# Ledger of designs, part 65: peptides against a protein of PDB entry 4J2C

Target 1, 107 residues: chain A of PDB entry 4J2C
Amino acid sequence: MEDPFFVVKGEVQKAVNTAQGLFQRWTELLQDPSTATREEIDWTTNELRNNLRSIEWDLEDLDETISIVEANPRKFNLDATELSIRKAFITSTRQVVRDMKDQMSTS

## One batch from the design tools (peptide; made by RFdiffusion4, then SolubleMPNN)

Design b2_p20_8_s1 (from b2_p20_8, 13 letters changed)
Fold by OpenDDE base, seed 2:
Structure b2_p20_8_s1 (fold): chain B 107 residues (1-107), chain A 20 residues (1-20)
Amino acid sequence: as target 1 above (107 residues)
Amino acid sequence: SAELDKKVQETLSLGFTKSA
């Protein structure tokens, strides 16, 4: 049986890759309006925002899972190293999302 | 996703039942 945390982690990582691609295009479209149509800008912006929201939702689930594990250490078999890795993934991913959101809010 | 959430909750539930 696959650890559900890693399943979500994989989905989040895929969503991050997609978001980064959309963000790159979003940046290009706004940097050179002559090569962009209103339709593509709107589509890219909406898809990017949807992906970011999806990631944030998954991270909330992962974060809650960690809280439950920490509250019940004897019921789950995660060592300190594994727990740290999971926390680091959530923290770093949230930072990646925040960086993209911050740049979008200023444009 | 709903399916993913189900798997997560199932795992957590199993953890609680196994330690009871």
Scores: peptide ipSAE 0.051, ipTM 0.638, DockQ to the pose 0.033
Fold by OpenDDE base, seed 5:
Structure b2_p20_8_s1 (fold): chain B 107 residues (1-107), chain A 20 residues (1-20)
Amino acid sequence: as target 1 above (107 residues)
Amino acid sequence: SAELDKKVQETLSLGFTKSA
């Protein structure tokens, strides 16, 4: 039986990879108008935003589980190392998402 | 615990639905 946290983590990681690919294409389309159509730009933009929102939603729920564990350290059987790893994953992933969103908002 | 499990299961359920 797998730890449910890692299942969601895996989904987030896949979504991040997808988003990074879409973001790269998004930047390429905007940097070279001769290779871009409004249709592809719109599709890429929408898919990218959908992926980013999905990631943010998953991270929000994962963050809530972290808060519960931190509030009740004796009640849950996660050690400090594992908790730190989970927190770091959420924090770093949020930053990755934020960076992409910031670049999109300025274009 | 029940509280953590409940939250995680909720996340998984909603995540799977959203991913469909």
Scores: peptide ipSAE 0.037, ipTM 0.632, DockQ to the pose 0.033
Fold by OpenDDE base, seed 3:
Structure b2_p20_8_s1 (fold): chain B 107 residues (1-107), chain A 20 residues (1-20)
Amino acid sequence: as target 1 above (107 residues)
Amino acid sequence: SAELDKKVQETLSLGFTKSA
């Protein structure tokens, strides 16, 4: 039916949007202590970290599919453009996740 | 996950504005 890569791509994109929302709230809580409780900070931090780890795991799975395709190009019949788009999605998404993680580690 | 989505939605319903 659907290309399995794009199914996972959609799920990852949704998870990224969720993580970005959690990250925004995390930032707001730390910037304005009057609106923050320790409980909400801890909850938001944990949910964000769990979400980011889930995304990273999915990206590793997607990266493995790229390796399988490249090892068996005739079997999967993906052209260079499609393969490039898939690689670019993984690379750019990893960067988005890394940016959030870097900001969390320095705060 | 469904559980994560539920918790996030609960937070949003308490006044957190979700960005488009």
Scores: peptide ipSAE 0.023, ipTM 0.569, DockQ to the pose 0.038
Fold by OpenDDE base, seed 1:
Structure b2_p20_8_s1 (fold): chain B 107 residues (1-107), chain A 20 residues (1-20)
Amino acid sequence: as target 1 above (107 residues)
Amino acid sequence: SAELDKKVQETLSLGFTKSA
């Protein structure tokens, strides 16, 4: 049977990679305006924001899966180490998103 | 996403109903 956490985790990881690529391009466009059009900047900014919001929503979904597992320990049989890893993934991913958002808001 | 949410809810639902 498929663990719902791993399903969402995989999608989050892909979304983070996409967002990081968009963020890199966003940074490059702003660092060298001579190579950038307003249209590309706006598009990149919007796509980046959309991806970040999507990640944040998925992280809430991951939090829900953890709460369900913790409320039903006999059904899922996850050890403390695995739960710790899952929580650490959410925390670290939220930090990655926050860092990008902070940089965008100060630009 | 809506698709991901659906998959997660279906998986959880199947898990709970099967184990109940």
Scores: peptide ipSAE 0.046, ipTM 0.618, DockQ to the pose 0.035

Design b2_p20_8_s2 (from b2_p20_8, 12 letters changed)
Fold by OpenDDE base, seed 2:
Structure b2_p20_8_s2 (fold): chain B 107 residues (1-107), chain A 20 residues (1-20)
Amino acid sequence: as target 1 above (107 residues)
Amino acid sequence: SSSLDAKVQATLSLGFTKSA
């Protein structure tokens, strides 16, 4: 069977892509209010927030899997390189989410 | 509204597929 980490990773990646699209639209709507309806702004904002929240939740789940692996190294066939890659994915994705959230909070 | 949601979703979906 497939490593469950990869399943969640895939879901996170999809959510990141969706969030990035929503973020771009959000930026466009707020930078040109004359072409934006309140409904679209609100919808886009809400969907973006929901996606970001979903990503954060999944990242916490992924982080927990890392802790489990580190606590039980003999049970899992993961070398240091793979573990590092997984940690890097979580860290970098959190940064991507943080960057979008920061821009939303300052706008 | 659901109609606006659908329109925006369609637009974003097209963008995602185009950029993929």
Scores: peptide ipSAE 0.024, ipTM 0.596, DockQ to the pose 0.042
Fold by OpenDDE base, seed 1:
Structure b2_p20_8_s2 (fold): chain B 107 residues (1-107), chain A 20 residues (1-20)
Amino acid sequence: as target 1 above (107 residues)
Amino acid sequence: SSSLDAKVQATLSLGFTKSA
């Protein structure tokens, strides 16, 4: 059994990068009507929401990997520092998602 | 906005390593 954390982390990181770009474009479109079409706004909004949802699902999977590791400490041989880093990654990623969602909900 | 982007970027920098 491979370490399940790394199966999902890469996907999360890519999705975060994509979401960050989409979010930036989303804010730009809403701030400058001269460069924005309704079509692009709708597309960007939809893609952004999809990416954020994907991240949230993956974060739940990552939470589960933490539980798996904690239940099998000898198999994965992770120390407290590594476990803390993994938990911090999940927490910070959730905060990033929450920040974007909060801005979208108030627009 | 730039301020909002900065907030997001700051959060990312705290928790993420550069992706390949």
Scores: peptide ipSAE 0.018, ipTM 0.560, DockQ to the pose 0.285
Fold by OpenDDE base, seed 4:
Structure b2_p20_8_s2 (fold): chain B 107 residues (1-107), chain A 20 residues (1-20)
Amino acid sequence: as target 1 above (107 residues)
Amino acid sequence: SSSLDAKVQATLSLGFTKSA
């Protein structure tokens, strides 16, 4: 049986890649209105928001798994290094999401 | 990577076309 953390981690990583692509397109559309339609702007904006929300939800799930492991250390037998890696992934991913959201809120 | 970026862009274009 696979560790459920890594399953969700994989989904998050894919969603981050998609969001980054959407964000890039979003930026391009706003920087060059002559090549942008309102329809594409709206679609891109909505898809980007949806992806970011999906990531945030998964990160909450991952964060909860950390709490469960820390509450039951003998059961899961994860060492400090592995926990640190998992926490670092969550923290860094949250920062990536926040950066995109901050830029969207200023436009 | 450039390959990953290309795949993402292709997917985005397809998505927009289908939803438009």
Scores: peptide ipSAE 0.023, ipTM 0.591, DockQ to the pose 0.043
Fold by OpenDDE base, seed 3:
Structure b2_p20_8_s2 (fold): chain B 107 residues (1-107), chain A 20 residues (1-20)
Amino acid sequence: as target 1 above (107 residues)
Amino acid sequence: SSSLDAKVQATLSLGFTKSA
């Protein structure tokens, strides 16, 4: 059994990078409607929502990897520092997602 | 669709490609 954390983390980081770009464009489009088309706004909004959902699902998977490691400490031999870093990554990423979702719910 | 939040922008500027 390989450490499942790194298998999932790569996908999480990829989704986060994509979402960051989409969110920036989304805010730009809404900040100056004169430079935005309805088509681009709709496309960007939908892509952003899809990516945010993907991230949320991936974070649940990361939580599972933490549980697996904590249930098998001798097998993976991760110290408290490494586990803390992994948990911090999940927590901070969830906060990023929440912040974006809060912005999207505001007219 | 209203506004941009400085806090959100700052958070998104963080590099998530790093370990933590």
Scores: peptide ipSAE 0.019, ipTM 0.552, DockQ to the pose 0.153; fails the geometry check

Design b2_p20_8_s3 (from b2_p20_8, 14 letters changed)
Fold by OpenDDE base, seed 4:
Structure b2_p20_8_s3 (fold): chain B 107 residues (1-107), chain A 20 residues (1-20)
Amino acid sequence: as target 1 above (107 residues)
Amino acid sequence: SSSLQQKVQETLSLGFTKSA
């Protein structure tokens, strides 16, 4: 059994960066309609939503990795600090996603 | 996937091109 956390964390971070870029563009398009087309708005919106959904699925995978490690403490031997860091990463990332989703739902 | 994410970033960098 290999520690599965490292397999998913990198993908989550990449997806977050992608989503943040899309979110920035989304914001710009809505703030200046004179430079925005409906096509770009729709495309950006859809891509952003897809990326956010991907992140959410990855975070569920990360939650599962936590469960696996916690179910096999002697095998992985992670200390409380490492486990806390992993959980904090998941929590903070969820907050980032939630903030973007909240802004999208009000616009 | 990472490939899709990379493609999205490239698209953003190049600027949106209206579909034909």
Scores: peptide ipSAE 0.027, ipTM 0.566, DockQ to the pose 0.033
Fold by OpenDDE base, seed 1:
Structure b2_p20_8_s3 (fold): chain B 107 residues (1-107), chain A 20 residues (1-20)
Amino acid sequence: as target 1 above (107 residues)
Amino acid sequence: SSSLQQKVQETLSLGFTKSA
């Protein structure tokens, strides 16, 4: 078994980058109605929500990978620093998702 | 809001490396 964290991290990062672009466009559309159509607003909103849900699901998997690594230190040979970095990645990503969701719910 | 969007971008810039 390879390090399970690497299996999921790439998908998370891709989804985050996609969400960043969608979120930016979402805010632009709502800030300038003259450049926005209902169709683009709806599409952007739905795509953004889908990506955010995907990230949240993957973050749960990443949390599990942390547990697996912590339970098998010899197999994965990770030190405390690396584990902290991985946990920080999960925490930061979760916060980013939460912030975007909060803005979407209040706008 | 601009402040929230800024927070999002700051978090991403600090915690993430750009993917290919």
Scores: peptide ipSAE 0.017, ipTM 0.557, DockQ to the pose 0.269
Fold by OpenDDE base, seed 3:
Structure b2_p20_8_s3 (fold): chain B 107 residues (1-107), chain A 20 residues (1-20)
Amino acid sequence: as target 1 above (107 residues)
Amino acid sequence: SSSLQQKVQETLSLGFTKSA
């Protein structure tokens, strides 16, 4: 009944918000060591990485659904606008994840 | 520790804001 793409999209959006919160705390802990314990840094880092990996996995699944739709356009009957929006969501979300990962890898 | 992790999680949950 419900379009599975939008279900996963909502989950990804929630995970991105969570990751952004963890990332913000991660940066704060590293910028002010007086407010940080090693345990909190490690916990925040691990939770952030786990969330980012989860998002990436979901994006791969979403990307596959697009490939399936494009291979069977008449079966799913998605218009060009909807496909464009779905592709844009995946692309932009991957960029957000990449930006956080890049900053983590250099710190 | 479990207590620290819970405290961190609670702190983050209070500060979570949806992206505009």
Scores: peptide ipSAE 0.024, ipTM 0.587, DockQ to the pose 0.042
Fold by OpenDDE base, seed 2:
Structure b2_p20_8_s3 (fold): chain B 107 residues (1-107), chain A 20 residues (1-20)
Amino acid sequence: as target 1 above (107 residues)
Amino acid sequence: SSSLQQKVQETLSLGFTKSA
């Protein structure tokens, strides 16, 4: 049986990669309007926002798993190191999402 | 996808909710 945390983590990592690609294109489109169409700008913007929302939803699930583990230490055999790694992943991923959202909100 | 999300929720429930 696969660890439920890692199932969602893998999906989040893929979504982050997709979002970063969309964000890069979004930045290029807005910084060089001569090479951009309104249709591509709108599509890229919407796809990026959708991906970011998807990540945030998955991070909420991951965060809940942390709470469940911490509330039931006898049921789940995770040492402090593994728990720290999981928390760090959630925190760092939220920061990545926040950085992209902040740049989008100021453009 | 809905199928993927279903699998994710099933896995989460099996691993955490039922064991809590």
Scores: peptide ipSAE 0.021, ipTM 0.534, DockQ to the pose 0.038

Design b2_p20_8_s4 (from b2_p20_8, 14 letters changed)
Fold by OpenDDE base, seed 1:
Structure b2_p20_8_s4 (fold): chain B 107 residues (1-107), chain A 20 residues (1-20)
Amino acid sequence: as target 1 above (107 residues)
Amino acid sequence: SSSLQQKVQETNSLGFTKEK
C-alpha cells in the first residue's frame, strides 16, 4: 500500500487553482455589470460551485488518508512535522472553500 | 471582495503550490 495522500493532493491543488481563477472572474463580473453577461455569470458560478464541491469531496478523502497513515505509522514512516503539514493543508483548504461559499451565498 | 481575494491568495502562498 502506497502513501495515499499525494495521490489526492494533486487533484485538490488543481481544483483550488481553478476555483481561485473562477472566483476572481466571478467577483469581477459582479462588480462590473456593464462587462458581464448573464451567460458568463451563470457559467462561472456553476463552474466555481463544481470545483468547490470537488474540493470538498477530495478533502474528505484526504481526511481518510490521514486516518490510514496514523493507523499504520511503521508502514508510512511519517514524522510529526509532515503529518502536521498535511493536516494544515486540509484545514486551510476547507477555510478557503468556506470563505468562497459564504461570499457566494450572500450575493 | 478584495479582502476575500487577498485571503485566498495568502492561503495559497502559505499552503499551496501554484501549478497550471
Scores: peptide ipSAE 0.016, ipTM 0.539, DockQ to the pose 0.286
Fold by OpenDDE base, seed 4:
Structure b2_p20_8_s4 (fold): chain B 107 residues (1-107), chain A 20 residues (1-20)
Amino acid sequence: as target 1 above (107 residues)
Amino acid sequence: SSSLQQKVQETNSLGFTKEK
C-alpha cells in the first residue's frame, strides 16, 4: 500500500497557481470595465470556476488519503506532526477556494 | 479584492510552490 498524498498534493498546488492568475485577472477585469471585454470576462470566469472545482475535487481525494493513512497507522508510521501538516494543507486550501467562490458569487 | 489576494499569498507562503 502506497501513500498517495503527495501525488495529489502536487496537482492541487498546480491548480492553485493557475487559479491565482485567473483570479487576479478576473478582479482586474471587473475593476476596470473600460479595459475588459465581455468575452474575456466570461472566459476568465469559466476557467477560474473550472480550476476551483478541480481543486475541490482533489481536496476530497486528499481527505481520502488521510483516511487511508489513519486507518493503517502502523504501516505508514506517520507522526502527529506530518499528519497535522497534511490536514492543515487541506484546510487552508479549502479556505482559499471558499474565499474566491464567495467573492465571485457576490460580484 | 486586495484582501482576498493577500490571503492567497499568505496561503502560498504557508505551503504552496509558485510555478508558471
Scores: peptide ipSAE 0.017, ipTM 0.534, DockQ to the pose 0.300
Fold by OpenDDE base, seed 5:
Formats: structure tokens, C-alpha cells, sequence
Structure b2_p20_8_s4 (fold): chain B 107 residues (1-107), chain A 20 residues (1-20)
């Protein structure tokens, strides 16, 4: 009997870790072409984008859940502190994704 | 190049990434 929010949160965290690893390799490949093949660049870029999209979709789902709870506080007995923690997670994770996307868009 | 990067690549190649 686990809270669905925490399940999705866990999946997001895994995807963030994966994206961070891919992003690091992506930057290394672009900074030193002598160590890079087009195949690895393309693969890394594709996997990175896939992970970022996965994160964004899950965050949208989580954000919608937050909005529903905030609109119906009496129907959903959720502690205010927990709600704040959930909102903070979504906000901070979105910023992490935005930072990586901004750097990729300028490549 | 790093152990983490290698693990990520191996996991992704096995289809553990969510397609969007």
C-alpha cells in the first residue's frame, strides 16, 4: 500500500540520474572530437532527450496531482508540509531539466 | 568513459528507458 506519488518520484529520480550521466558524456564528446564518433554522439543525444522527455511527462502528471489536491483540500487529507515538499521537488527538478535543455539547444 | 556512464549506457541498451 504505497503512495503513488512516491513511486513516480522514484522513477523521476532514476531518470534524472540517467540524464545527468548522459549529459556529462554528451559534453565530453562535443568538447573533444578526437574522442568522439558520430554514432556515439547521436546515441547519447537521443537517449538524453528521451530521458528528459520522460522526466517532463512525469512532472506534468505530478503537477496536475498537486493542483487537484490544492483545489480540494478537504477531500484530500494531505499534510501541508508534505504538500510543500512535493511542490519543491517538482520545481527543483524542472529547473535541472531546463538547465540541461538550455545547454543542448545552444549546441 | 566513467563507470557511471558505462552503466547508464548498458541499462539504456537493455530498454530500461521510457519512450516518450
Amino acid sequence: as target 1 above (107 residues)
Amino acid sequence: SSSLQQKVQETNSLGFTKEK
Scores: peptide ipSAE 0.020, ipTM 0.569, DockQ to the pose 0.052
Fold by OpenDDE base, seed 3:
Structure b2_p20_8_s4 (fold): chain B 107 residues (1-107), chain A 20 residues (1-20)
Amino acid sequence: as target 1 above (107 residues)
Amino acid sequence: SSSLQQKVQETNSLGFTKEK
């Protein structure tokens, strides 16, 4: 009865929240090295990267579902508004991930 | 706080859907 898109959407949203928490700690650790151990920095960095990769993979799945729906509009019966919302979620989430990745690559 | 952040990290450390 549940639309598979929204199940994955919920998982992505949770992963984004987790990534943001990890990113916040990551920035704090790098801003004040005296309060950070190398072990915590490495752990936080790895967990953050893993979470971001997880999000990116799920977004690829979601993006593929968009293509399938667009190729078979009558089968799925999604209107333009719903499709737009789904596309917007993917686009905005990719931007959030990209912003964190950009900061990690320049630090 | 740091303790709260650690709790969040520990809680979600194994909650990844997929990994590349």
Scores: peptide ipSAE 0.021, ipTM 0.581, DockQ to the pose 0.055

## One batch from the design tools (peptide; made by RFdiffusion4, then SolubleMPNN)

Design b2_p21_1_s1 (from b2_p21_1, 12 letters changed)
Fold by OpenDDE base, seed 5:
Structure b2_p21_1_s1 (fold): chain B 107 residues (1-107), chain A 21 residues (1-21)
Amino acid sequence: as target 1 above (107 residues)
Amino acid sequence: SPPRLVPTPQELRDALRKFYS
């Protein structure tokens, strides 16, 4: 059985890129009402929130796998470098999501 | 039905759960 961690990681990375694009558009729409309809603002906002929620969901699952591996190191035989890379990805991605959410909540 | 080339998000979540069970 192949470890699916890297596949999920890749999907999260793609989702982050999508969210960042939506966030940029969201910012533009709110800054210039002449380029925006209420419908597009609502669509963009909803799509962005949905993407962020999906990312957070996947990050929770990925984070849980870390705990499982650390509790059973010999079963999975992952070296310290691999674990560090996985942890760093989760931490940094959570920060990216948090930054977007913070900006949305204060607008 | 034939298998999909790309797994769905739910299939990936299930794969994680299965692999790390």
Scores: peptide ipSAE 0.501, ipTM 0.830, DockQ to the pose 0.231
Fold by OpenDDE base, seed 3:
Order: structure tokens, then C-alpha cells, then sequence
Structure b2_p21_1_s1 (fold): chain B 107 residues (1-107), chain A 21 residues (1-21)
């Protein structure tokens, strides 16, 4: 059985890239209302929020796997460097998501 | 029908749950 962690990690990374694009468009629409419609703003906002929610869901699952591995190190036999990379990915990605959410909530 | 080329998000979540169960 193949470890699916890196696959989910890849999907999260793709979702982050998509969210960043949507966030940029969202910012542009709000900064220049003359080029925006309410429909496009709403669509972009909803797509962005849905994307961020999906990322957060996956990060919770990934974070849980780390806890499981740390509780059962012999079962999974993960390299310490790999484990650190996984933790760093979750931490940094959560920060990226939080930054976008914070800006959306204050706009 | 033929299998999907790319797993769905739920299938990936299920795979995580199964692997780390």
C-alpha cells in the first residue's frame, strides 16, 4: 500500500495556487469597482472561500497523520527529515491560508 | 464504466484514513 501523504500534499499545493489566483482577482475586483460586477465578485469570493475550506480540511487530515506517525514511529518508520518537511509544509500552508482569510474578513 | 484517471478528493481522504489507520 502506497503512502498517500505526498499525493494529498500535491493536491493541497495545487489548491493553494488556485486560491492565490482567485485571491488576486478578488483584490483587483474590489480595488477597481468600475471593472467589476457584483456577480463576478460574488463568484470569485465563493470560489475562493470554498477552495480555502478544502485546503483547511486536507491540512487537518495531514496533521492528524503526523500525530499518528509520532505515536507509532516503528509502524511507519518515517525518516526524521521527511517528517520535518511534512510538518513545515502544514505550518507554512496554514499561514498562507490564514493570511488570505484575514484579509478577506477585514475587507 | 472505466476507472477514473485521477482520484477524487474523497478517495484521497479515504486513502489517508486507510493507510494511517
Amino acid sequence: as target 1 above (107 residues)
Amino acid sequence: SPPRLVPTPQELRDALRKFYS
Scores: peptide ipSAE 0.497, ipTM 0.828, DockQ to the pose 0.238
Fold by OpenDDE base, seed 4:
Structure b2_p21_1_s1 (fold): chain B 107 residues (1-107), chain A 21 residues (1-21)
Amino acid sequence: as target 1 above (107 residues)
Amino acid sequence: SPPRLVPTPQELRDALRKFYS
């Protein structure tokens, strides 16, 4: 059985890219109301929130795998460097999501 | 049925749980 971590990681990365694009559009729509329709604002906002929620969900699952591996290091025998990279990915991605959410909550 | 080339999000979550169970 192959480790599915990298597949989920890839999907999270794709979702982050999508969210960043939506966030940019969201910002543009709010900066110039004359060019923004309520429908596009609502759509963009909802899509952005859904993407961010999806990312957070996946990160939670990925983070759980880290805890499981660290609790059973001999069972999984993962390279320490790889484990560090996995942790860094989760931490940095959470920060990216948090930054977008913070800006959305203050707007 | 032939294997799915691209797993669904739920399938990926299930795979994680299965692998790390």
Scores: peptide ipSAE 0.500, ipTM 0.830, DockQ to the pose 0.219
Fold by OpenDDE base, seed 2:
Structure b2_p21_1_s1 (fold): chain B 107 residues (1-107), chain A 21 residues (1-21)
Amino acid sequence: as target 1 above (107 residues)
Amino acid sequence: SPPRLVPTPQELRDALRKFYS
């Protein structure tokens, strides 16, 4: 069986890219109300929130795999460097999501 | 039926659960 971690990682990365695009539009809509409709603001906000929530969900699953591997290292035999890369990805991605969420909640 | 080229999010979550069970 192939390790699906990298596949989920890839999907998370795609979702992050999508979220960043939505976030950019979100900021633009709020900065210039003359170019914004209520419909687009609502749509963008909802899409962004949903996307961020999806990312957080996947990150939780990915983070759980880390714990499982560390609890049973012989079963998976992951290189320390690989494990570090996985942890770094989760940490950095959480920060990216957090930054967007913080700006949304404080606006 | 042939497998989908792109798995659904739930399928991916299931795959993680299965692999790391």
Scores: peptide ipSAE 0.500, ipTM 0.831, DockQ to the pose 0.269

Design b2_p21_1_s2 (from b2_p21_1, 9 letters changed)
Fold by OpenDDE base, seed 4:
Structure b2_p21_1_s2 (fold): chain B 107 residues (1-107), chain A 21 residues (1-21)
Amino acid sequence: as target 1 above (107 residues)
Amino acid sequence: PRPRLVPTPESLREQLRKYYS
């Protein structure tokens, strides 16, 4: 069985790109209410929230794998560099999600 | 040839669970 971490990582990256696109549209809609329909605002908001939740869910699962690897280093044979890359991805992605969520909560 | 199957989020989570069990 292949390590599915990189596959999930890839899916998270795709979800982040999708969320960023939705976030951009979300900001545009709120900046000019005269050109925005309530239907599009609601759709964009819901899609954005769903994507962000999905990302957070996957990040939690990925983060758990880190703990498991660190508890069983000989079993998985991951070097420090690979582990650092995985941790950095989770940390940076969480920050990206947090930034979008913070802006949504203040609007 | 058949189209390449795309894993679902649920299946990926299950794979993570199995691999890291």
Scores: peptide ipSAE 0.420, ipTM 0.767, DockQ to the pose 0.253
Fold by OpenDDE base, seed 3:
Structure b2_p21_1_s2 (fold): chain B 107 residues (1-107), chain A 21 residues (1-21)
Amino acid sequence: as target 1 above (107 residues)
Amino acid sequence: PRPRLVPTPESLREQLRKYYS
């Protein structure tokens, strides 16, 4: 079986791009309420939240794989560089999600 | 051309579970 980590990573990256686009639209709608309908605001907000939750779910699963690999390194035979890249991806992506969530919670 | 099969989030999570089991 092929390691599906990079496939999930790719899907997370796509979800991040989608979320960032929705976040940009969300900020635009809130900055000019006169040109925004409540329907579009609610739709954008819900889609954004759903994407962020999806990302967080995938990140939890990816993070668990790191723990599993570190608990049994010989079974998976990942080098230190690859493991570092995986950890960095999870850390940086969590920060991106957190930044958007923080701004949404204060608005 | 025919539509492509695209993995769903659920199927990917299952793949992770199986590979890292």
Scores: peptide ipSAE 0.417, ipTM 0.767, DockQ to the pose 0.269
Fold by OpenDDE base, seed 5:
Structure b2_p21_1_s2 (fold): chain B 107 residues (1-107), chain A 21 residues (1-21)
Amino acid sequence: as target 1 above (107 residues)
Amino acid sequence: PRPRLVPTPESLREQLRKYYS
């Protein structure tokens, strides 16, 4: 079996891009309520939250793989550079999600 | 359900579980 980490990583990246687009529209709708229907606001809000939760779910799974690899390094034989890249991806992506969630909670 | 051309999120999670078991 091929290591599925990079495949999941790719799906997370796509989900982040989708979430960023939804977040932009969400911001626009709330900045000028007169140009927005309640239907679109609700749809955008729900889609955004669902996407963010999906990303967080995948990040938890990816993060667990890191712990598993570090617990059994000889089994997977990943070099330090690759492991660092994987960790950095999880950390930075969590920050992106957190930033959007923080802005949603304050508005 | 019709076959999917790309892995579903559930399928990918299962792949992670199996590979990193």
Scores: peptide ipSAE 0.419, ipTM 0.771, DockQ to the pose 0.284
Fold by OpenDDE base, seed 1:
Structure b2_p21_1_s2 (fold): chain B 107 residues (1-107), chain A 21 residues (1-21)
Amino acid sequence: as target 1 above (107 residues)
Amino acid sequence: PRPRLVPTPESLREQLRKYYS
């Protein structure tokens, strides 16, 4: 079996891009109510929340793999640079999600 | 229905579980 980490990472990256697009539309709808229907606002909000939850779920799984690798270094023998990249991805992606969630909660 | 060619989130989570078990 091949390491599925990068596959999940790729899916998370795609989900982030989708969420950012939804977030942009969400912002536009709230900034100009004259161009927005309640239906679109609700749809966009729900889709955005669903995407963010999905991302957070995947990030938790990815983060767990880091802990497992660090607890069993001989078994996985992961390159230090690769491990650093994985950690950085999780950290930065969590921040991106957090920023969107923070803005949604204050609106 | 035909099997999915693209992995589902559930299948990917299972793969992670198996690989890192």
Scores: peptide ipSAE 0.421, ipTM 0.770, DockQ to the pose 0.267

